# Designs tried in a protein design run: peptides against a protein of PDB entry 3PBP. Part 85

Target 1, 203 residues: chain A of PDB entry 3PBP
Amino acid sequence: LNEKDLNLILNKSLVMYESLDSTTDVIVKRNVIKQLQFVSKLHENWNSRFGKVDIQKEYRLAKVQGPFTINPFPGELYDYTATNIATILIDNGQNEIVCVSFDDGSLILLFKDLEMSMSWDVDNYVYNNSLVLIERVKLQREIKSLITLPEQLGKLYVISDNIIQQVNFMSWASTLSKCINESDLNPLAGLKFESKLEDIATI
Target 2, 203 residues: chain A of PDB entry 3PBP as posed
Amino acid sequence: LNEKDLNLILNKSLVMYESLDSTTDVIVKRNVIKQLQFVSKLHENWNSRFGKVDIQKEYRLAKVQGPFTINPFPGELYDYTATNIATILIDNGQNEIVCVSFDDGSLILLFKDLEMSMSWDVDNYVYNNSLVLIERVKLQREIKSLITLPEQLGKLYVISDNIIQQVNFMSWASTLSKSINESDLNPLAGLKFESKLEDIATI

## One batch from the design tools (peptide; made by RFdiffusion4, then SolubleMPNN)

Design b2_p13_6_s2 (from b2_p13_6, 8 letters changed)
Fold by OpenDDE base, seed 2:
Structure b2_p13_6_s2 (fold): chain B 203 residues (1-203), chain A 13 residues (1-13)
Amino acid sequence: as target 1 above (203 residues)
Amino acid sequence: KSEVGKFLLKKRS
């Protein structure tokens, strides 16, 4: 995606917005408005501090994929349900972080210590998927979507009710990437795994 | 990656 593509999506969103009338279902209207606000904000931030922006066409809802082994699994989350999943690139060498959202408003950031085999077949259970917990981010709101932008390494956009937030974990992910690529664990010593949270837009 | 994972797991335990 480039600026032209973003403009196209923006235009489509505008057309959808303009098609709304008094007979439009309230839920549809709300969703269209939210979509427009999101795309508009992305467009506004194009070539700014956010750099080049792509729009993720699809996000992965938490489906029964796996099972996955998450170590350690936060005990507090046993009572909650996963709602979304996303994969975020942290370098140009295909290293990535997995994020899972829960209905308590928490995000967990996970490291794949083994190459993950994604299964789209519910009957095909893969038991070699290992995920290590890095960080839990508590947003305390209903998370609707997780969006990543290919040109923005280590950044996750969280869409909740009336707000878009950016989770930036490059503060530690850059070091993690280096450790993986160089096969040196030393830089991980003393590293603080704390992501930065920023409000991007109100929707 | 596996060693990194082991390290992270150790740190979180």
Scores: peptide ipSAE 0.286, ipTM 0.851, DockQ to the pose 0.640
Fold by OpenDDE base, seed 5:
Formats: structure tokens, sequence, C-alpha cells
Structure b2_p13_6_s2 (fold): chain B 203 residues (1-203), chain A 13 residues (1-13)
């Protein structure tokens, strides 16, 4: 999702709104209005909080047991399907966290202990990627999109039907980054892997 | 990264 796409969605939402008349079903009308409100609020926040920033466009759908192995994999998620993935920079040295969303509304934050290869073609997946589970965040929402901003390290924006939330994991990711870069594991001992969740916009 | 991963895995196991 980028500004152009957002504008397109906004325009589409406006057109839909303008198409409403006295004969429009109340439910439809309500939904269109809510949609417009959401997109408008998103647009407003985009301009005010995010600025005109080039958003990472790497929006991908994934499967639970797709092109990677997650260890340990949360048993509760075995029955669910991965819906989105995103990569979040945690430092300027290209260390990254991988986030995968599931259709139960969970996010898992993952560490790449091996170089990851991804493909858009499922048939070309190489099942040799390794991901280590760091944290599970239960949002209990239908996650529509995951957005990251390159200038905002350790932050993930989660878009659902009625809310935009920020997941900030720099509380632990800064330490993790340091450990990686300095090859010192000591600071990981006792580190709490708990991200902060903040509502950015609601309808 | 591998060592970090091993450590994290151990911690989570």
Amino acid sequence: as target 1 above (203 residues)
Amino acid sequence: KSEVGKFLLKKRS
C-alpha cells in the first residue's frame, strides 16, 4: 500500500458514497459510510503521522507450513492459515524481523537465523528457510494488511477492518540487533520479548 | 545470526 493506492481507494470509496441514494439499503449505506470513514481516517493519519513516505510494498500471502520452518511453532496455529507476511527492519544494518499474520488474528514475530528466500510462485518454494519464534501477538482481528515504514525501525502497522494498530517491538529488537551485530548473546538473557500495541486509528 | 537463533530457540523451548 502506498499513497497512490490509498488515494485510489479513497476515490473509489468516495464514488461509492456518492452513489448512495434514498433507495440504497440501510446496511449497504452504513457499510459504505464506514468504509469511507475508515479510508479517510487512514488517509488523514497517513499524511499527519506517516508523512509522504515510501512504504515497503512487500505484501505477501503465506501458508502456515510454506517456504519456511518456524521453531517452535505455536500449536494453536496449526489449524489456522497464514494470511500476510512482512519484513521489518530493526536497524540500519539490515537486520530484520519477519512477521506472519494468521486468520485467527495472531501475529508471530520471527527471527531469521538463516538467509530467507521467498517466492511468489508457490511451486518454486524452497523449504529450507528457518525462522525462530520470538513473540506471538494475539489481535483477534481479521488482518487485512501489514505495513512497514523503512524510517520507522521495529514498527509494524496492522490494518484490520476497523482499526489501524502499531506494533512496536524496539523494546527487545534494539537489544537483539545489538546482540547480532556485536556477537554477544548476554543481553538476550532475561530479555522480555513483549511488543507494545497502540491504536493509531479507529472507526 | 545462527548463534542468536540457537539461543532464542533454546530460550523458547
Scores: peptide ipSAE 0.278, ipTM 0.844, DockQ to the pose 0.592
Fold by OpenDDE base, seed 1:
Structure b2_p13_6_s2 (fold): chain B 203 residues (1-203), chain A 13 residues (1-13)
Amino acid sequence: as target 1 above (203 residues)
Amino acid sequence: KSEVGKFLLKKRS
């Protein structure tokens, strides 16, 4: 799933980049470029660790309805390389959080406000904010891998050199899920997007 | 989802 997600984001980023022109909003342009940069680096890193990714296969399986952007992209991460990607379920209704790790030891948690489709042929190409930054978690560790368990909602396991840590974001994800499902934004007011970190095991 | 996204964007801006 992680590989699929990576390729989906990469392909979408490429499509967005190719659609840029002189009339494109400056903010959109910057976000698209930065997204493409870090996803490309992530893809490169992925290939180095896991071998060559079959982009063609993933392209067919991971189609996006229109381009998407990441807003806002943390400026501090411009100089760092993305290392891992994971998708975490927050409920049984297919609401998900996307996590991307960086070589500075940071995690970014992203909200998908639009569902990705299996169609690449979009008659009306419109830029949208399909990935919204929720939280940056600074672990200050070399992140080797990201692990998720489908039966454990809102939990991400981070493997570093000496430790496995759990990132638990159900403190806010449960509320987020409820807001989405019930179409009520009121509970989001005052909500703190702060995940809990716990050491699970030493390795 | 779109409205949630808009809210989150507003909060982060």
Scores: peptide ipSAE 0.279, ipTM 0.835, DockQ to the pose 0.765
Fold by OpenDDE base, seed 4:
Structure b2_p13_6_s2 (fold): chain B 203 residues (1-203), chain A 13 residues (1-13)
Amino acid sequence: as target 1 above (203 residues)
Amino acid sequence: KSEVGKFLLKKRS
């Protein structure tokens, strides 16, 4: 995430929070509050330039009635803490992949199948923002930072203690982008969701 | 996007 993206998410989370009232389902209310707290903490850590974001386990629980759900959530990651989050553009039409890192050294690549702008509409509140798991990449490193470059589509740079690695998922993201933009699912059949990992530099 | 998501979910299940 860059600061702009984080601010956007924070603002949207605030709008969602403000949409809560006394008639709101208790579970929804709880999840929205937790989401806001999570994003706020992430924002704070970003501003402080801390590479590691401590995310409480409760924020990772994918509940059907939460503001964000990851489906399917890898069971192995329930015991681990998310450390970083980033959004990676896959085309010039603002289609993006969300990446979350965990303290086990895993990356999960996620697809947002719902427009976040609709979920933050106060008049038409949608409390469930779906994130679909595409790929899990196991790096087995302590991930310090996730970096993206706007001119490099489908590329994520992972900074650990001793190395910068590039995750390139354009092998499948280009097809995904076409499917989204053209509303044609056929090319997804048989598509292998395997990103390429490359060592970029030692640090 | 929603249909793509549904497809991806089905594929990953």
Scores: peptide ipSAE 0.275, ipTM 0.840, DockQ to the pose 0.831

Design b2_p13_6_s3 (from b2_p13_6, 9 letters changed)
Fold by OpenDDE base, seed 3:
Structure b2_p13_6_s3 (fold): chain B 203 residues (1-203), chain A 13 residues (1-13)
Amino acid sequence: as target 1 above (203 residues)
Amino acid sequence: KSAVGEFLLKKRS
């Protein structure tokens, strides 16, 4: 499904690109080119071994319903079903954010610390892992897929029926990473956990 | 839980 969606987006982007001519407005041309570049990059990453491995790992995590708990779980999401899961690196170490999408169009961003990372990577599976809720983002659309790019820290790409959106949480994740690595909680006291949402490309 | 995790949990409680 995800690959098909990417192919469709790529094809549409290519058609738009091919429609460009000397009479096309410079701004429009620039936007189409940027969109095509973005989609092409996503497609390349999807076809890459790293992209496939990451997707498979996330799929495995989604398939096993019991490997983790979410605390606190948003009460409003109790009646909804998780649709996708992604793990996003926030630094070059082991610190990660887990994102789960729901069929109401919500995203939840969850804290995954070093202990949790080790428990999942080691042959000895620890059943009682707890993810901590950081932020809920309400997109109010059907989420088809979640994509992460290894070279882009703290960024999540959300594919819906008609748009690709970027969720950027580096505004707080950089501070969070520092706090974890330095074992200093002081910067967290005034930190606002609000991600930035941006439209990247139209499908 | 890490100290950071505990802090985040308390903030959401």
Scores: peptide ipSAE 0.373, ipTM 0.878, DockQ to the pose 0.502; fails the geometry check
Fold by OpenDDE base, seed 4:
Structure b2_p13_6_s3 (fold): chain B 203 residues (1-203), chain A 13 residues (1-13)
Amino acid sequence: as target 1 above (203 residues)
Amino acid sequence: KSAVGEFLLKKRS
């Protein structure tokens, strides 16, 4: 995503939120609110130099989250709470990966399907899978924060109680970026979506 | 969905 696209998504989310009333279905209302919160955090992260965005402990991603639904949603994470989110640039264009951490110590790396996101109808709620699960990384740590550095493509820093770890997904993200930019799916065939985890520093 | 998104979804399904 680029800033313009994020703003558009945010605006749509706001309009959708404002359209909620007493006659709105409870599930729809919940999903719209959760999506707005999520998109707002994405926007916040975009403006953050360090890419850190904390999610309130009460915020939990659900399998059905409206237009911003993760597909497939890891069933194991349904009862866990999202703790942090980050966006990581994978090229110098508009392509990015969304990462969400959970209180079970998992990270999920997500592809944001912009076309799906932009098709959100504010007048008619339709379930959309706009976030595609790429990889789940099980750190089995209490994740305190997620940090990104703008100059480091495809790298996420995970801060836990005692260690900073780097998640490097350029092994697949470089190919993904190319496929997106060139609209060629061939290089995705056989691609292994396995990030590299490295301990950076103890704290 | 984009072609890439659809492909990724299919791969993960």
Scores: peptide ipSAE 0.373, ipTM 0.866, DockQ to the pose 0.715
Fold by OpenDDE base, seed 1:
Structure b2_p13_6_s3 (fold): chain B 203 residues (1-203), chain A 13 residues (1-13)
Amino acid sequence: as target 1 above (203 residues)
Amino acid sequence: KSAVGEFLLKKRS
């Protein structure tokens, strides 16, 4: 990350925080606050020229409310451990993608078939969720954290030891969102589920 | 599952 990119993320996080109102769900409020705290701490550590950004363990505990089922589960990941879970908005409605990272450096992107929410707490309510595998992205890095910005639809920021990368899946998620909202599956038949990976900054 | 979910599942299976 360079300072400019970090500032941009911070600013966007702040805008999201400021957009909260009395009608905002309490879980959303909490998650936005935690996101802001995370980004702020990251910014602080970066400015302090600490050689390695120390991400507080609590921020790595963000997860989707479970239990959940993944269909199909990639066989190659059977022996690996999930490390992070994030939820990414793909439209202004309730359509979301769930991302799970693994200790082999893989990300799986999952279709949220039922209502799910991201939790920053380990001990939240138990909900049954159904997830459908869309894509596996092989980063081959130790994933430290997953960052999402609510105002940036279909974008996931992945923090590893030396780099922050953006995963952009709006190339297919926009079509997916449209299909869901319009109840028309035709555009999905020829759709390629391939996300774009971009290096944002070195750490 | 939703219709979209079922479609995606079939595509990935």
Scores: peptide ipSAE 0.388, ipTM 0.884, DockQ to the pose 0.569
Fold by OpenDDE base, seed 5:
Structure b2_p13_6_s3 (fold): chain B 203 residues (1-203), chain A 13 residues (1-13)
Amino acid sequence: as target 1 above (203 residues)
Amino acid sequence: KSAVGEFLLKKRS
């Protein structure tokens, strides 16, 4: 199962790589390439019977793009730095959750209150990104990479030094999606924003 | 802010 999951991630990374074209932002291209390289290396090491997979730090760091404002911002994170960012689809209608990781091992899941405009270029800077905090997940590990699979709604794969974990937030994201699409807030009442964490593979 | 966003904000505040 672990190998299958890794293969899926690898395949997705390949597809992402193949999707690159002349219109793709340079930073996006680089990130996709790095992701592919990282996952490929992980896959290679997985098959090589090495007990510990050492991944080069260069492939692990994702450029955090923004700027964004988070409301409310967790006070505990004021002293920490964002390390990774990912956008996860929660439906086929292009509703998305933004995930940001921090160097304390926390993940924050964010609602795009305004249209997300990530600034890949300083010259095209859009300042007004408002994100609403939905959930904080404390992994308490060094988060190296965040991976999403478009075919897997509401799922985020978190890669750390020794483990790949899946964060599944469809327990609440399905309801959120419905609320957005139907413009009905009633289903949000009493909803618990608690994601499920599952270990996928040990590295 | 969107209605959903406002709701979420109120819930978290």
Scores: peptide ipSAE 0.390, ipTM 0.884, DockQ to the pose 0.596

Design b2_p13_6_s4 (from b2_p13_6, 7 letters changed)
Fold by OpenDDE base, seed 5:
Structure b2_p13_6_s4 (fold): chain B 203 residues (1-203), chain A 13 residues (1-13)
Amino acid sequence: as target 1 above (203 residues)
Amino acid sequence: KSEVGKFLLERRS
């Protein structure tokens, strides 16, 4: 996604919005409005806060790479189902946080402490994804989508039915990144792993 | 990364 692409999406959204009339299905209308609001807000933020940043066109979408072992797994989530997954870059060196949403409205932010390995031996296939729990964020909303922007490090956009919220974890992720890259854990001592939640737009 | 993971895990235990 670059500025041109964003403009195209915005224009498309505007065209769709303008096409709405009294005969338009309520659901369609709502979706179009939500889309427009989201894109408009992104555009606004882009212009005001981010300037003209070259946005990498390729968004890294997290894929289901299970089975996962999450440690510790929040006991409260045992009875709930994961709904979305996303990966968020925290530096330009491609360190990332994995986020999983649950149908209780929780987000868990996870650290991949092991590199993914591939087994080629069918008879001895071993696949284990270790994920360490960093933080649980309770939104108490039906999470419909998780969106990340590659140019926005340590930021996750959570889309629910009526709101877009930003989860910003750069307060700790910057330190985490540094620790990883420098192989020094000292800065992690005493670090509070608490993300900032901000309402971006009501939809 | 593994050491970071260990740290994060131990933080909660």
Scores: peptide ipSAE 0.382, ipTM 0.885, DockQ to the pose 0.649
Fold by OpenDDE base, seed 1:
Structure b2_p13_6_s4 (fold): chain B 203 residues (1-203), chain A 13 residues (1-13)
Amino acid sequence: as target 1 above (203 residues)
Amino acid sequence: KSEVGKFLLERRS
């Protein structure tokens, strides 16, 4: 699943990059370039650890309606390399959060603004914020793996050299889910997007 | 979802 998500984001980033021209908004252009950069690095790391990724297959199965960008992209992360990706379900209605880790020990939690589609038409390309930054969690550890359990909504397990930690989103994800499902944004007002971190085990 | 995304984006501006 994580591999699929990585390939999806990579493909979306490539498509977006190819669509850039002289009329492209500067902010959009920067986001696209940075997205492609870190996703490419993530892909390289993925390939080194897990072997070859079948990008072609994923490209055919997972496509985007329109462009794919991360907004805002944290400037501090420009100097670091993406290391892992995970998708965390926050409800039983297929709402999910995307998490990307970096070699500085940071996690970024992202909201998917657009749904996947079976196909995309380049001729109908429209710029959009398909990934929105929710939270940056600074663990300051070398992150080896990101693990999710389908039966545990809004929880991410982070494996480092000496510890397994749980990141719990439910402090805000439950409200987010409700807002999405009910089409009411009022509960988001004043909501603190701060995940809870808990040590699960030492290793 | 689009409105939620807009909200999340605007809170940082």
Scores: peptide ipSAE 0.377, ipTM 0.874, DockQ to the pose 0.762
Fold by OpenDDE base, seed 3:
Structure b2_p13_6_s4 (fold): chain B 203 residues (1-203), chain A 13 residues (1-13)
Amino acid sequence: as target 1 above (203 residues)
Amino acid sequence: KSEVGKFLLERRS
């Protein structure tokens, strides 16, 4: 992901938020609000890191919590700042995972529910999510950079103090890719979304 | 793809 991609995500999230109405399911409404909050914060932090100021629409976003609320953003990370973002290919058909790092040393792996090139249909906002949380990986390190290699599917390299680590999520991403491409959800049932972490090099 | 996303989201509930 680059700044342009983040802008697109933010814009879509805003559109989703604006599509909410009185007939919207309460759970959906809460989820959309949380998603917008997440994306907005992410975008802001990203731009700040690059020394850019973005002109954004400001909304009074309510902090809604509930036991039945689907949280696209881990509540534990609300007080932390996003530090890096990367996009990892999981196949050669343009399916990708988005990874965001935080200053607590956490990584979140996110699924792009919709392609960036797709327009959001207001009438179909109920199932439209920009990003879906798949997994949180706690590294407890200061993450300096996220690196991806196009030829290495489902692998993310995390650079921190004195170490490069690899996050490999092909254990589940291969299945995910198949499900997307074949439009079959059955293989996802019972699938464990747990990535493998390995030390690659000391620096 | 959207259905996959929905599944991934719902599994956390």
Scores: peptide ipSAE 0.348, ipTM 0.861, DockQ to the pose 0.612
Fold by OpenDDE base, seed 4:
Structure b2_p13_6_s4 (fold): chain B 203 residues (1-203), chain A 13 residues (1-13)
Amino acid sequence: as target 1 above (203 residues)
Amino acid sequence: KSEVGKFLLERRS
C-alpha cells in the first residue's frame, strides 16, 4: 500500500461517512463507520511508520453495504479483525491486487473490479467498491506488517513475530494481467490461483 | 476489469 492509495481509500471512506444521515440504514451506518475507523488507523500507522498496525475488534472491513464489498467474503473471517492492508502491482500498468490481513493469520487477495480513478473519486461517489476474492492464504501467524516493493511485481512480504515471508502470486497474476490488458478471459480458464509462500528471513 | 471480476467471482460459485 502506497501513500497515494491510502489517501484515496481514506477520502472515499470520509465521503461515505459524510453521506450518513438519520435515515441511513443501521447496517450501512455501522459498516461505514467501521471502515472509516479502520482506514484512519491504517493511515495513522503509515504516517508514523509504525511496524504493527493494531486494529481493534470493532474495526472491520465493510462487507455489505459499506465502502468495500468483498465477494465472496469468507464466513470464517466474519469474527476476525482486519489488521493490515496492502496493494501489490502485478504489472507496469495500473493493475494491482489488494491484500488484507486478519488477526487469525489469514491473508485474502482481492481483485478490484473498478478502476481506481473511478472508485476513489471524491467528487463522484461510488457507494460500494467491488472486491473479488481470489485467494485466501492461511499463515497462522500474528501479522505485524505487510510490505511491498515497487520493483517486485506480484510479491508481498509479510512480517510476523519471528519471520518475514514472501507471498508470490505471479504464477497466476501474470495471466490475470494479460487477461485484463488484452480483454481476453480464455487464459483464466483452469488457472489455479495458488500463491507460493517462502520464508525470507528470521527476525 | 469488470468482466475479469465476474469471472473470478463465478468460478467460486
Scores: peptide ipSAE 0.367, ipTM 0.875, DockQ to the pose 0.804

Design b2_p13_7_s1 (from b2_p13_7, 4 letters changed)
Fold by OpenDDE base, seed 5:
Structure b2_p13_7_s1 (fold): chain B 203 residues (1-203), chain A 13 residues (1-13)
Amino acid sequence: as target 1 above (203 residues)
Amino acid sequence: SLLDNLIKSLKES
């Protein structure tokens, strides 16, 4: 995802926003606005003095299906800028989690499956192409980069100024993978979406 | 770099 791509996504998000009218469902409005805010923050970071957004190649491919709304989007992140984005495989069937970092040190883990989102929470509205917030991890560090290892499913390495941390979300991602592959969403009920954070190394 | 070595090690684990 390059600057042109970000602009495209932004433009699409703007178009979606502009399509909202008085007859638009409140939930839809909310989601579109949240999407726009998210994309705007990505774009802002891209143009910021602090560097460009690091967007993993795999996500660049996923964007073709976008734009995505994010449901729900944490309100507190509206004030922060997205800094990095990565996709993490959770199985060999190419199911992926999308991770976005913010300059507050937060990571959000997202999933793009619309049907899956409906099964997690009946109140979790899905609209068109949607990213579902699965988990927010607050690292409270300046995140420099996100690294994935293809052979390590469901693991994300977060690089900060002086530390590499591993986020392991296979505790729930394995279940998610199974649900997707078997087209049975029932096992998601009651599942705790809590990733394990470990310090890997000081740098 | 230290990071490269770490990543390499992780890949091999």
Scores: peptide ipSAE 0.222, ipTM 0.799, DockQ to the pose 0.019
Fold by OpenDDE base, seed 1:
Structure b2_p13_7_s1 (fold): chain B 203 residues (1-203), chain A 13 residues (1-13)
Amino acid sequence: as target 1 above (203 residues)
Amino acid sequence: SLLDNLIKSLKES
């Protein structure tokens, strides 16, 4: 994501929000509000604190497009601001994990899901991207940027004060990839979604 | 490696 993309996502989310009225289904209303809140927090952080993410340092650009919802969204993160977003390939078949960082030092790992169009009236349909929460990783440090390397599947590099850390989620992502590619979710049963965190370098 | 180059660049910034 870049600033332009973020603005586009925000604008789209705002348009969706403005379409809500007293006749809108409560569930639809809640979903739109949640996505707008998320995007707004991301936008706020982008402009006010961290500025533009240094895309030039990333070897793989995030491809996440909005507006989207996160389900379930960690309730405790409502009080925090999203800081960065990245997408990480988990296989050569273009399956990706979405990662969002927050100013409490949390990372959430998400899987993109295509949500059916929501209808709040007979003639008005809204298609939302859906993100499913897989894992929350608590780093307990200020996250400056997220970086991915295209040749390294299922690895996210987190840059914070004086340290680069690697988040490796291939322990579960390999299984997820298999499930997606084979259209069989059975192997996910009992799977532990716990990524490995490792210090890579000091800076 | 790309990682090494990245680390180097970050240290120099």
Scores: peptide ipSAE 0.295, ipTM 0.866, DockQ to the pose 0.017
Fold by OpenDDE base, seed 4:
Structure b2_p13_7_s1 (fold): chain B 203 residues (1-203), chain A 13 residues (1-13)
Amino acid sequence: as target 1 above (203 residues)
Amino acid sequence: SLLDNLIKSLKES
């Protein structure tokens, strides 16, 4: 990720935020606000030009917060631009996967590589957290937005021009969750990191 | 809104 990529994501997130009204579903509001705050925080830490978005505390509480580096970053994606970012819960203990989309239609699924020092409820703290690449999902379509449902663990909804698709990564994320919670990474050895993609609805 | 419709669709699927 670079400043250009973050600017694109920030602008898109801002547009979504501005579209919110009193009739908007609470789940949608939460997702949009979280994404906006997350991207804003990344910018704050990388470049003071954007600063932190002022939102209510209720929607800012999260374990995963930037700035982040991604290791390894797929070399071929240097030629493309990041378009969306989202965080997805994988268990009730608040372990999260970070997802970044690119304009080539790729999704990268990421997890923290080291202990997270920043949270959204802590102001004026900066730490360079590291993310590890777990999986790349190639959708080969223009990704407009990423949506998560808090009640649906390990599922990401990808919105394109005329279709909503579900990415389900619980096949491996359940094992990851267990490993983290039990402080034993041995079960990850030999695990296949392949998510399931399904069409959900036409729009 | 479009967003509300999307959520509705997800819930109904």
Scores: peptide ipSAE 0.254, ipTM 0.829, DockQ to the pose 0.020
Fold by OpenDDE base, seed 3:
Structure b2_p13_7_s1 (fold): chain B 203 residues (1-203), chain A 13 residues (1-13)
Amino acid sequence: as target 1 above (203 residues)
Amino acid sequence: SLLDNLIKSLKES
């Protein structure tokens, strides 16, 4: 994810926000507002001119299981600043997870595939958010860099001042990849979205 | 490996 990609997401989020009216579903409204707020904070790393929306904090983590559970912005991160961003391939195709680090030492793993998200609209529920929160990992470290290795799917390396840690989310990402590729969300219903954290080396 | 090289590079910096 680069500045161009972030701008695209921001623009989409703005359009979605501007489209809200009195007839919009309450859950959709809330999610759109949260996404806009979240994306605006991300954009501050590149362009500080975008205004912040004040929203109520929500501490519930969401799974990618349905529109009513989707929350792109964890409330605990409302007052924190994004520091790094990376995209991690989860298969040999085009499916990627977006990871964002914050200055509180948190990592959030996000899904950006709108086609999969739109599959939830089949039951007369409209969800058009471009980002979905999958998991939050609390490292409680100052994150200096996020690194991916091209030969390692579903693995993120987090560099702090004194340690390199690996975040491995293939335990669930393999299932997610399958769901995307097969356009079947059923396997996600019982899936635990919990990544493995491992210390790799001391710096 | 790339990881080993990365680790080595970071330790040397």
Scores: peptide ipSAE 0.295, ipTM 0.869, DockQ to the pose 0.017

